# Designs tried in a protein design run: peptides against a protein of PDB entry 2YKT. Part 49

Target 1, 231 residues: chain A of PDB entry 2YKT
Amino acid sequence: SRSEEMHRLTENVYKTIMEQFNPSLRNFIAMGKNYEKALAGVTYAAKGYFDALVKMGELASESQGSKELGDVLFQMAEVHRQIQNQLEEMLKSFHNELLTQLEQKVELDSRYLSAALKKYQTEQRSKGDALDKCQAELKKLRKKSQGSKNPQKYSDKELQYIDAISNKQGELENYVSDGYKTALTEERRRFCFLVEKQCAVAKNSAAYHSKGKELLAQKLPLWQQACADPS

## One batch from the design tools (peptide)

Design b1_p22_2_s4 (made by RFdiffusion4, then SolubleMPNN; from b1_p22_2, 8 letters changed)
Fold by OpenDDE base, seed 3:
Structure b1_p22_2_s4 (fold): chain B 231 residues (1-231), chain A 22 residues (1-22)
Amino acid sequence: as target 1 above (231 residues)
Amino acid sequence: SELDERIEKLLKELEEIKKQIA
């Protein structure tokens, strides 16, 4: 029946969220943590590299013929420090606003979805059983009527059961239809949440890249001229 | 297939984005 088919579709949506979406989201979070760790590693490694650059700058500052290049090397290291500060802020946001929140959501969601599905199934079954009962009663009544010398005695009751069956069928169909819409909404909400959180991260990332580009663009001409114009 | 058409559309959009960034 149409209602049975829609019921199956509804259950499949919940199952897809629980068995496909949530596990995939957990994997996404895990991959995000790995990415965060790698970026932290880059930050640490970069610090060592530019600290070594500062040391080279110190040596230049102590020299007789390359003193001005020391300042250039210091500036290069300083710009890097500022860029790294922006990266650290981005990483904090990545961790706190995306990964942590997604992790909290996915952990709570398994219990929630199980309960929601169970509630839907229970109510759907209840309505279905009520419908089946009315249909069975009508069938019994018709059998009695066929065997009776006065079939007209049962005509009013027959009409009542027919009406009840029609109403219950409609209620079941509406309930299942609403259930399907609700399930789809639940699925969409989860994807939207992911998209929104990822958008926030993207904005922070854009700010990081923009600041880096700005700082480097400002200083690079000065650095490029340093060797051509010794002072 | 419908999936292939959607993929082609997305790839085209991505190509346009790349042009804007370059």
Scores: peptide ipSAE 0.000, ipTM 0.293, DockQ to the pose 0.096
Fold by OpenDDE base, seed 5:
Structure b1_p22_2_s4 (fold): chain B 231 residues (1-231), chain A 22 residues (1-22)
Amino acid sequence: as target 1 above (231 residues)
Amino acid sequence: SELDERIEKLLKELEEIKKQIA
């Protein structure tokens, strides 16, 4: 029946969230933490590299014929520092605005969804059982009426059961329909939340890349000309 | 706030989903 099919669909939505979406989200968070760790490692390694570059700049500044190249090397290191600051801001947002919030949500969600599904199933079953009972009673009544010498005696009661069955069927269909809508809403809400948080990360990432591009584009012509100019 | 506007947009989208599957 339509109600049975919709009931199955509703249950499948909840099961998909619990058994596929949530585990995948947990994995996504784990991969995000790994990515964060790797980027932190890059930052650390880069610091060592550019500190060494500063040392080379100091040597140039102490030389008689390469003093101006010292300033160039210092500028290169300074640009790196500024780019690093932007990266740190991006990582902070990545951690606080995406990973932490997703982790909090997914951890609470399993219990919530289990309870929601159970509540739906219990009420759906209750309504279904009531309908089945009413249908069974009508069948019994009809059997009794057919064996009776006075079948008109049961006509009013038969009509009452027919009306009751119709009403209960409608209520069940409406309940299952609403349940399906609710389940789909729950699923979409979770995807939307993920998209929203990822958008924040994307904005911060764009800012990081833009700042780096801007700084390097500004300074690169100067650096490229440095060796052509005599001291 | 920008966040509030985004939330409202999401809520409207969810309501539209309910209508589409009615």
Scores: peptide ipSAE 0.007, ipTM 0.436, DockQ to the pose 0.042
Fold by OpenDDE base, seed 4:
Structure b1_p22_2_s4 (fold): chain B 231 residues (1-231), chain A 22 residues (1-22)
Amino acid sequence: as target 1 above (231 residues)
Amino acid sequence: SELDERIEKLLKELEEIKKQIA
């Protein structure tokens, strides 16, 4: 029947979220944590490299003929520090605004969806059983009427069952239909949330890249001229 | 920036989509 088919579709939506979407989201979060760790590792390794560059700058500053190059090397290291600070800020946002929030939601969502599906199934079954009962009672009544010498005795009761069946059928169909719409909305909302959070990450990432580009573009010409003939 | 403006536009569109399914 139409209601049965729609019921199956509704259940499949919930099952897809629980068995496909949520596990995939957990994996996405795990991969995000790995990515965060790798970027943090880059920052740490870069610190060692540019600290060593500062040491070279110190040596230049101690020389008699290369003092100005010491300042250049210090500036190079400082600009990198600023870029890395921006990266750390981005990573903080990545962790707090995306990973943590997704992790919290996916953890709670398994319980929520299980309860929601169970509630839907229970109510759907209840309505279905009530309908089946009315149909069965009508069938029994009709059999009794056919065997009776006074079938008109059962006419009012028959009409009552017919009306009840019609009403219960309509209620079941509406309930299942609304359930399907709700399930689809639940699925779409989760994808929308992911997209929204990823957009925030993209914005923060763009800020990191922009800041780095601006700083380097500003200073690079100066650094390139530092080794030119003394003025 | 141009990219920021595009992101804001997309976020606005997303909010509208969320309202439609709420």
Scores: peptide ipSAE 0.012, ipTM 0.450, DockQ to the pose 0.054
Fold by OpenDDE base, seed 2:
Structure b1_p22_2_s4 (fold): chain B 231 residues (1-231), chain A 22 residues (1-22)
Amino acid sequence: as target 1 above (231 residues)
Amino acid sequence: SELDERIEKLLKELEEIKKQIA
């Protein structure tokens, strides 16, 4: 029946969230933590590289003919420091605004969804059983009527059961329909939350990239000119 | 997964670099 099909669809939505979405989200969080760790490693390695660049700048400053290039090398290292500061801010946001929040939600979600599904199933079954009972009673009544010398005696009761069946059928269909809409809304809410959090990360990432681009664009012509000008 | 393996490899490489710099 239509109601049975819709019921199966509803259950499948909940199962998809619990068995596919949530495990995938946990994996996503794990991959995010690995990504964060890798970026932290890059930051550390970069510090060593640019510290070594500063050393080269010191040597230039100590030279007789390349003193001004020492300042250029120091500026290059300083710009890197500023870019790294922006990266660190992005990473903090990545951790606090995305990973931590997703981790908290996914941990609580399993219990919530299980309870929601069970509640739906219990009520759906209750309504279904009530409908089946009325149908069974009508069938019994019709059998009695066929064997009776006075079928008119059962006519009012038969009409009553027919009306009850119609009403219960409608209620079941409405309940299952609402259940399906609710399940789809739950699924959509979770995807939307992920998208929104990822948008926040994207904004922070954009700020990091923009600051780096601006700093480098500002200084690069100066650094290039330093090589063209004799000491 | 392949992605996990790649990340793990990178993390190990970065750790090695840290040891060389320190």
Scores: peptide ipSAE 0.000, ipTM 0.260, DockQ to the pose 0.027

## One batch from the design tools (peptide)

Design b1_p23_1 (made by RFdiffusion4)
Fold by OpenDDE base, seed 4:
Structure b1_p23_1 (fold): chain B 231 residues (1-231), chain A 23 residues (1-23)
Amino acid sequence: as target 1 above (231 residues)
Amino acid sequence: AEYPDASNLEALEEELEEIKNDL
């Protein structure tokens, strides 16, 4: 029946969230933590590289013919330090605003979805059983009427059961339909939350990239000319 | 609609228990 099909669809939505979405989200969080760790590693390695660049700048500053290039090398290291600070801020946001929040949500969600599905199943079954009972009683009544010398005696009661069945069928269909909409809404909420959190991270990432671009655009022309300038 | 939180879970669990008791 249409109701049975929609019931199966509803259960499948909950099942898909529990068995596909949530495990995939856990994996996404794990990959995010790995990415964060790798970026932290980049930060550490970059510090060593630019500290070494500063040392080269010190040597240039001590030279007789390359003093001005010392300042250029120091500026290069300083710009990198500023870019790195922006990266650290982005990573902090990435951790606190995305990973931690997703981890908290996915941990709770298994229990929530299990309870939600169970509630739906219990109420759906109750309504279905009530409908089946009325259908069975109508069938019994029709059998009695066919065996009776006065079938007209049962006509009013037959109409009452037909009406009751129609009403219960409508109630069941409405309940299952609403259940399906609810399940789809639950699925959408989870995707929307992910998108919103990823948007926040994207904004922070954009700020990092913008700052880097700005700093380099300002200084790079000066650095490129430094070797052409007479000492 | 917001992603379910602990309060939503508690409320749902309470509702489920009520339904079980009425059946």
Scores: peptide ipSAE 0.328, ipTM 0.897, DockQ to the pose 0.049
Fold by OpenDDE base, seed 2:
Structure b1_p23_1 (fold): chain B 231 residues (1-231), chain A 23 residues (1-23)
Amino acid sequence: as target 1 above (231 residues)
Amino acid sequence: AEYPDASNLEALEEELEEIKNDL
């Protein structure tokens, strides 16, 4: 029946969230943590590299013929430091605004979805059972009427059961339909939340890339000319 | 609608319990 089909669809939505979305989200969080760790590693490795560059700048500053190039090397290291600071800020936001929040939500969601599905199933079954009961009673009444010398005695009661069945069937169909809409809304809100959090990450990432581009664009021409200038 | 929180879970669990008791 239409109600049975829609019931199956409703259950499948909840199952899809529980069995596909949530595990995938957990994996996404894990991959995010891995990415964060790798970027932290980059920051650490970069520090060593640019500290070594500073040392080269110190040597230039101690030289008689290359003193001004020492300042250039120091500026290169400083710009990198600023870029790395921006990266660290981005990573903090990435952790706090995306990973932590998703982790909190996904942990809670197993219980929520289980309860939501159980609520739906319980009420759906109750309505279904009530319908089945009325149908069974009508069938019993009809059998009694067929065996009676006065079938008209049961006519009013038969009409009452027919009306009750029609009403209960409509109620069940509406309930299942609303249940399906609710389930789809639950699915959508989870994807929307993910999109919104990823938008925050994208904004922070854009700021990081912009800052780096601006700093390098400002200084690179100066650094490029440094070797052409006489000592 | 926002992603469910602890309050939403609590409310839902309460509703579920009420339903079970009424059936």
Scores: peptide ipSAE 0.302, ipTM 0.891, DockQ to the pose 0.064
Fold by OpenDDE base, seed 1:
Structure b1_p23_1 (fold): chain B 231 residues (1-231), chain A 23 residues (1-23)
Amino acid sequence: as target 1 above (231 residues)
Amino acid sequence: AEYPDASNLEALEEELEEIKNDL
């Protein structure tokens, strides 16, 4: 029946969230932690490189013919420091605003979804059983009336069962329909949360890239001409 | 609606208990 089909669809939505979405989200979080660790590693390695660049700038400053190039090398290292600070801010946001929040949500979600599915199943079954009982009683009543010398004795009761069946059928169909909408809403809210948090990360990432581009665009022309200036 | 939290879970568990008692 239509109700039975929609019931199966509803259960399948909950099953898909529990068995596909949540495990995939846990993997996404794990991959995010790996990405964060790699970026932290880049930060550390970059520090060593630009510290070494500063040392080259010190040597230039001590020279007789290359003193001004020392300042250029120091500026390069300073711009890197500013870019790096922006990256660190982005990483903090990535951790706190995305990974931690997703981890907290996915951890409790197994219990929530199990309870939600159980509630739906219990109420759906209860309504279904009540309908089946009324249908069975009507069938029994009709058999009894067919064997009776006075069928009219059962007419009012037959009408009552017909009305009750119609009402219970409608209630069951509405309940299952609402259950399906609820399940789809549960799925959608999880994706929406992910998208929203990822948008925040994207905004912070854009700020990092913009800052780096701005600083380098300002200084690079100056650095490029430094060797053309007389010593 | 937002992603469910601990309060939502507690509320749902209470509802389940009520349903169980009514059946």
Scores: peptide ipSAE 0.325, ipTM 0.896, DockQ to the pose 0.064
Fold by OpenDDE base, seed 3:
Structure b1_p23_1 (fold): chain B 231 residues (1-231), chain A 23 residues (1-23)
Amino acid sequence: as target 1 above (231 residues)
Amino acid sequence: AEYPDASNLEALEEELEEIKNDL
């Protein structure tokens, strides 16, 4: 029936969230943690590289003919330090605003979805059972009427059961339809939350890249000229 | 439209128990 098909669709939405979305989200969080770790590793490795660059700048400053290049090398290292500080701030936001929040939500969601599905199933079954009961009572009444010398005695009750069946059928269909809309809303809410959190990360990333571009654009022309100038 | 939180879970669990008790 239409109601049975819609019921199946509703249950399938909840199952899809529990069995497909949530495991995939857990994997996404795990991949995010790996990405964070790799970026932290880049920051650490970069520190060693630019510390070594500072040492080269010190040697230039001690030289007879390359003193001004020492200042250039120091500036290069300093700009890098500022860029890395921005990256660290972005990583903190990535961890605290995306990964931690998603982890908390996905952990809670197992219980929530289980309860939501159970609620829907319980109420759907209750309405279905009430309908079945009325249908069964009507069938019993009709059997009694067929065997009776006075069938008209049961006519009013038969009409009452017919009306009750019609009403209960409509209520069941409406409930299942609303249940399906609710399930789809739950699914959409989860995707929307992910998109919103990812947008926040994207904004932070854009700010990081913009700051880096600005700092480099300011200094790079000066650095490029340093070797062209006579010592 | 908000992602469910602990309060939403508690409310839903309470509703579920009420429904079960009414059956």
Scores: peptide ipSAE 0.336, ipTM 0.899, DockQ to the pose 0.064

Design b1_p23_1_s1 (made by RFdiffusion4, then SolubleMPNN; from b1_p23_1, 9 letters changed)
Fold by OpenDDE base, seed 2:
Structure b1_p23_1_s1 (fold): chain B 231 residues (1-231), chain A 23 residues (1-23)
Amino acid sequence: as target 1 above (231 residues)
Amino acid sequence: AVYPSSENLEELEKELAEIKASL
């Protein structure tokens, strides 16, 4: 029946979230942690490289013929430091606003979805059983009436059961329909949450890239001219 | 959109318990 099909679909939505979405999200979080670690490794390695660049700048500053190049090398290292600070801020946001929050939420969600599905199943079954009972009673009544010398005796009760069945059928259909809408809403909320958190990270990442571009664009022309003959 | 909170879970579990008790 339509109601049975909708019931199956409703259960499948919850199962899809629990068995497909949530495990995939956990994997996403794990991959995010790996990515964070790699970026932290890059920042650490970069520090060593630019510290060595500063040393080269010191040597230039000590020379008689290359003093101005020392300043250039120091500026390059300083710009790197500023870019690195922006990266660290981005990483902090990536950790705190995406990974940590998703990890906490996905763990809680397993329990929530189990309870939500159980609630739906329990109430759906209860309504279904009540309907089945009324249908069975009507069937019994009709059999009794058919064998009776006075079938009219049961006419009022038959009408009452017919009305009850109609009402219970409607209630069941409405409940299953609402359940399906609720399940779809729950699924959508989870995707929306992921998108929103990823957008926040993207904004912070954009700030990092923008700052880096700005700093380098400002200084690069000066650095490129540094080896020209003094005027 | 947000995930359900721990409070929402507790409320849901309470509702489930009440439903089960009423059957």
Scores: peptide ipSAE 0.266, ipTM 0.882, DockQ to the pose 0.064
Fold by OpenDDE base, seed 4:
Structure b1_p23_1_s1 (fold): chain B 231 residues (1-231), chain A 23 residues (1-23)
Amino acid sequence: as target 1 above (231 residues)
Amino acid sequence: AVYPSSENLEELEKELAEIKASL
């Protein structure tokens, strides 16, 4: 029946969220944590590299012929420090605003979806069973009427069951239809939440990239000219 | 889009309990 098909579709939506979306989201969070760790590793490794660059700048500053190049090397290291500070801020936001929140939500969502599906199934079954009962009683009544010497005795009861079946059928169809819409809305809001959180990440990333570009664009011409100046 | 909260879960569990009690 149409109701049965829509019921299956509704259950499949919940199952898709629980069995496909949520596990995939957990994996997404795990990959995010790995990405965060790698970026933190980059920051650490970069610190060592630019600390070594500072040392080269110190040596230049102590030289008689390359003193001005010492300042250039120090500026390069300072710009790096500022860029890394922006990266660290982005990582904090990435962790606190995306990963932590998604982790909390996905853990809670397993219980929520289980309860939501159970609620839907319980009510759907209750309505279905009530309908089936009325249909069965009508069938029994009709059999009894066919074997009776006075079929008119059962006419009022037959009408009552027909009306009850019609009402219960309509109620079941509406309930299942609403259930399907609700399930689709549940799925959509999870994707929307992910998109919104990724937008926040994108904004933070854009800020990081813009700051780095700005700082480098400001200083790079100066650094490029440093070796062209006669000593 | 609002992800379900702990409050939403508690409410849903309450509703489910009420439904089970009425059946």
Scores: peptide ipSAE 0.258, ipTM 0.878, DockQ to the pose 0.064
Fold by OpenDDE base, seed 1:
Structure b1_p23_1_s1 (fold): chain B 231 residues (1-231), chain A 23 residues (1-23)
Amino acid sequence: as target 1 above (231 residues)
Amino acid sequence: AVYPSSENLEELEKELAEIKASL
């Protein structure tokens, strides 16, 4: 029946969230943590590299013929420091605004979805059983009427059961339909939450990239001419 | 977007308990 098909669809939505979406989200969080760790490692390694660059700048500044190149090397290291500060800010946001929040939500969601599905199933079954009972009683009544010498005796009761069945059928169909809409909404809001959190991360990442681009665009022409224009 | 909270879970569990009690 239409209601049975809609019921199967509703259960399938909850199962898809529980068995496909949530495990995939847990994996996404794990991959995010790995990515964060790798970027932190890059930050540390970069610090060592540019600290060594500063040392080369100090040597240039102490030389007789390359003093101006010392300033260039210091500027290169300083620009990197500023870019790195933006990266650290982005990483904090990535951790606090995306990973931590997703981890908290996915942890409790197993219990939530289990309870939501159980609630739906319990109420759906209750309504279905009530409908089945009325249908069974109508069938019994019709059998009695067929065997009776006075079938008109049962006509009023038959009409009452027909009306009750119609009402219960309508209620069941509406309940299952609403259940399906609710399930789809549950699925959608999880994806929307992910998208919104990822958008926040993307904005912070854009700020990091923009700052780096601006600083390098400003200084790179000066650095490129430094060897051709000795002072 | 709104994601279910611990309060939402508690409310849902309460509702489920009430439904079971009414059957």
Scores: peptide ipSAE 0.263, ipTM 0.882, DockQ to the pose 0.064
Fold by OpenDDE base, seed 5:
Structure b1_p23_1_s1 (fold): chain B 231 residues (1-231), chain A 23 residues (1-23)
Amino acid sequence: as target 1 above (231 residues)
Amino acid sequence: AVYPSSENLEELEKELAEIKASL
């Protein structure tokens, strides 16, 4: 029946969220943590490289013929430091605004979805059972009427059961239909949350990239000219 | 919030309990 099919679809949505989406989200969080760690590693490694560059700048500053190049090398290292600081801020945001929040939500969601599905199943079953009972009673009544010498005695009661069945069937269909819409909404909300959090990450990343671009664009012409200028 | 809150969970659990009690 239409109601049975819709019921199966509804349950499948909840099951898909619980068994597919949530585990995948947990994996996504884990991969995010790995990504964060790798980026932190890059920052650390870069520090060593540019600290070494500073040392080269110190040597240049001590030289008689390359003193001005020392300042250039220091500026290069400083710009990198600023870029890395921006990256670190982005990573903090990535951790606090994405990973931590997703982790908290996914943990809560297991209990929520279990309760939601159970609620739906309980109410659906209750309505279905009530319908089945009315149908069974009507069938019993009709059997009694067919065997009776006075079938008219049961006419009013038969009409009552027919009406009750019609009403209960409509209620069940509506409930299941609404349940399906609710389930789909639950699924969509979870994807939307993920998208929104990724948008925040994207904004932070854009800020990082823009800052780096601006700093380098400002200084690079100066650095490129340094060796061309006789000193 | 797009995701359910702890309050939403508590409410849902209460509703479920009420439903079970009414059956």
Scores: peptide ipSAE 0.266, ipTM 0.878, DockQ to the pose 0.035

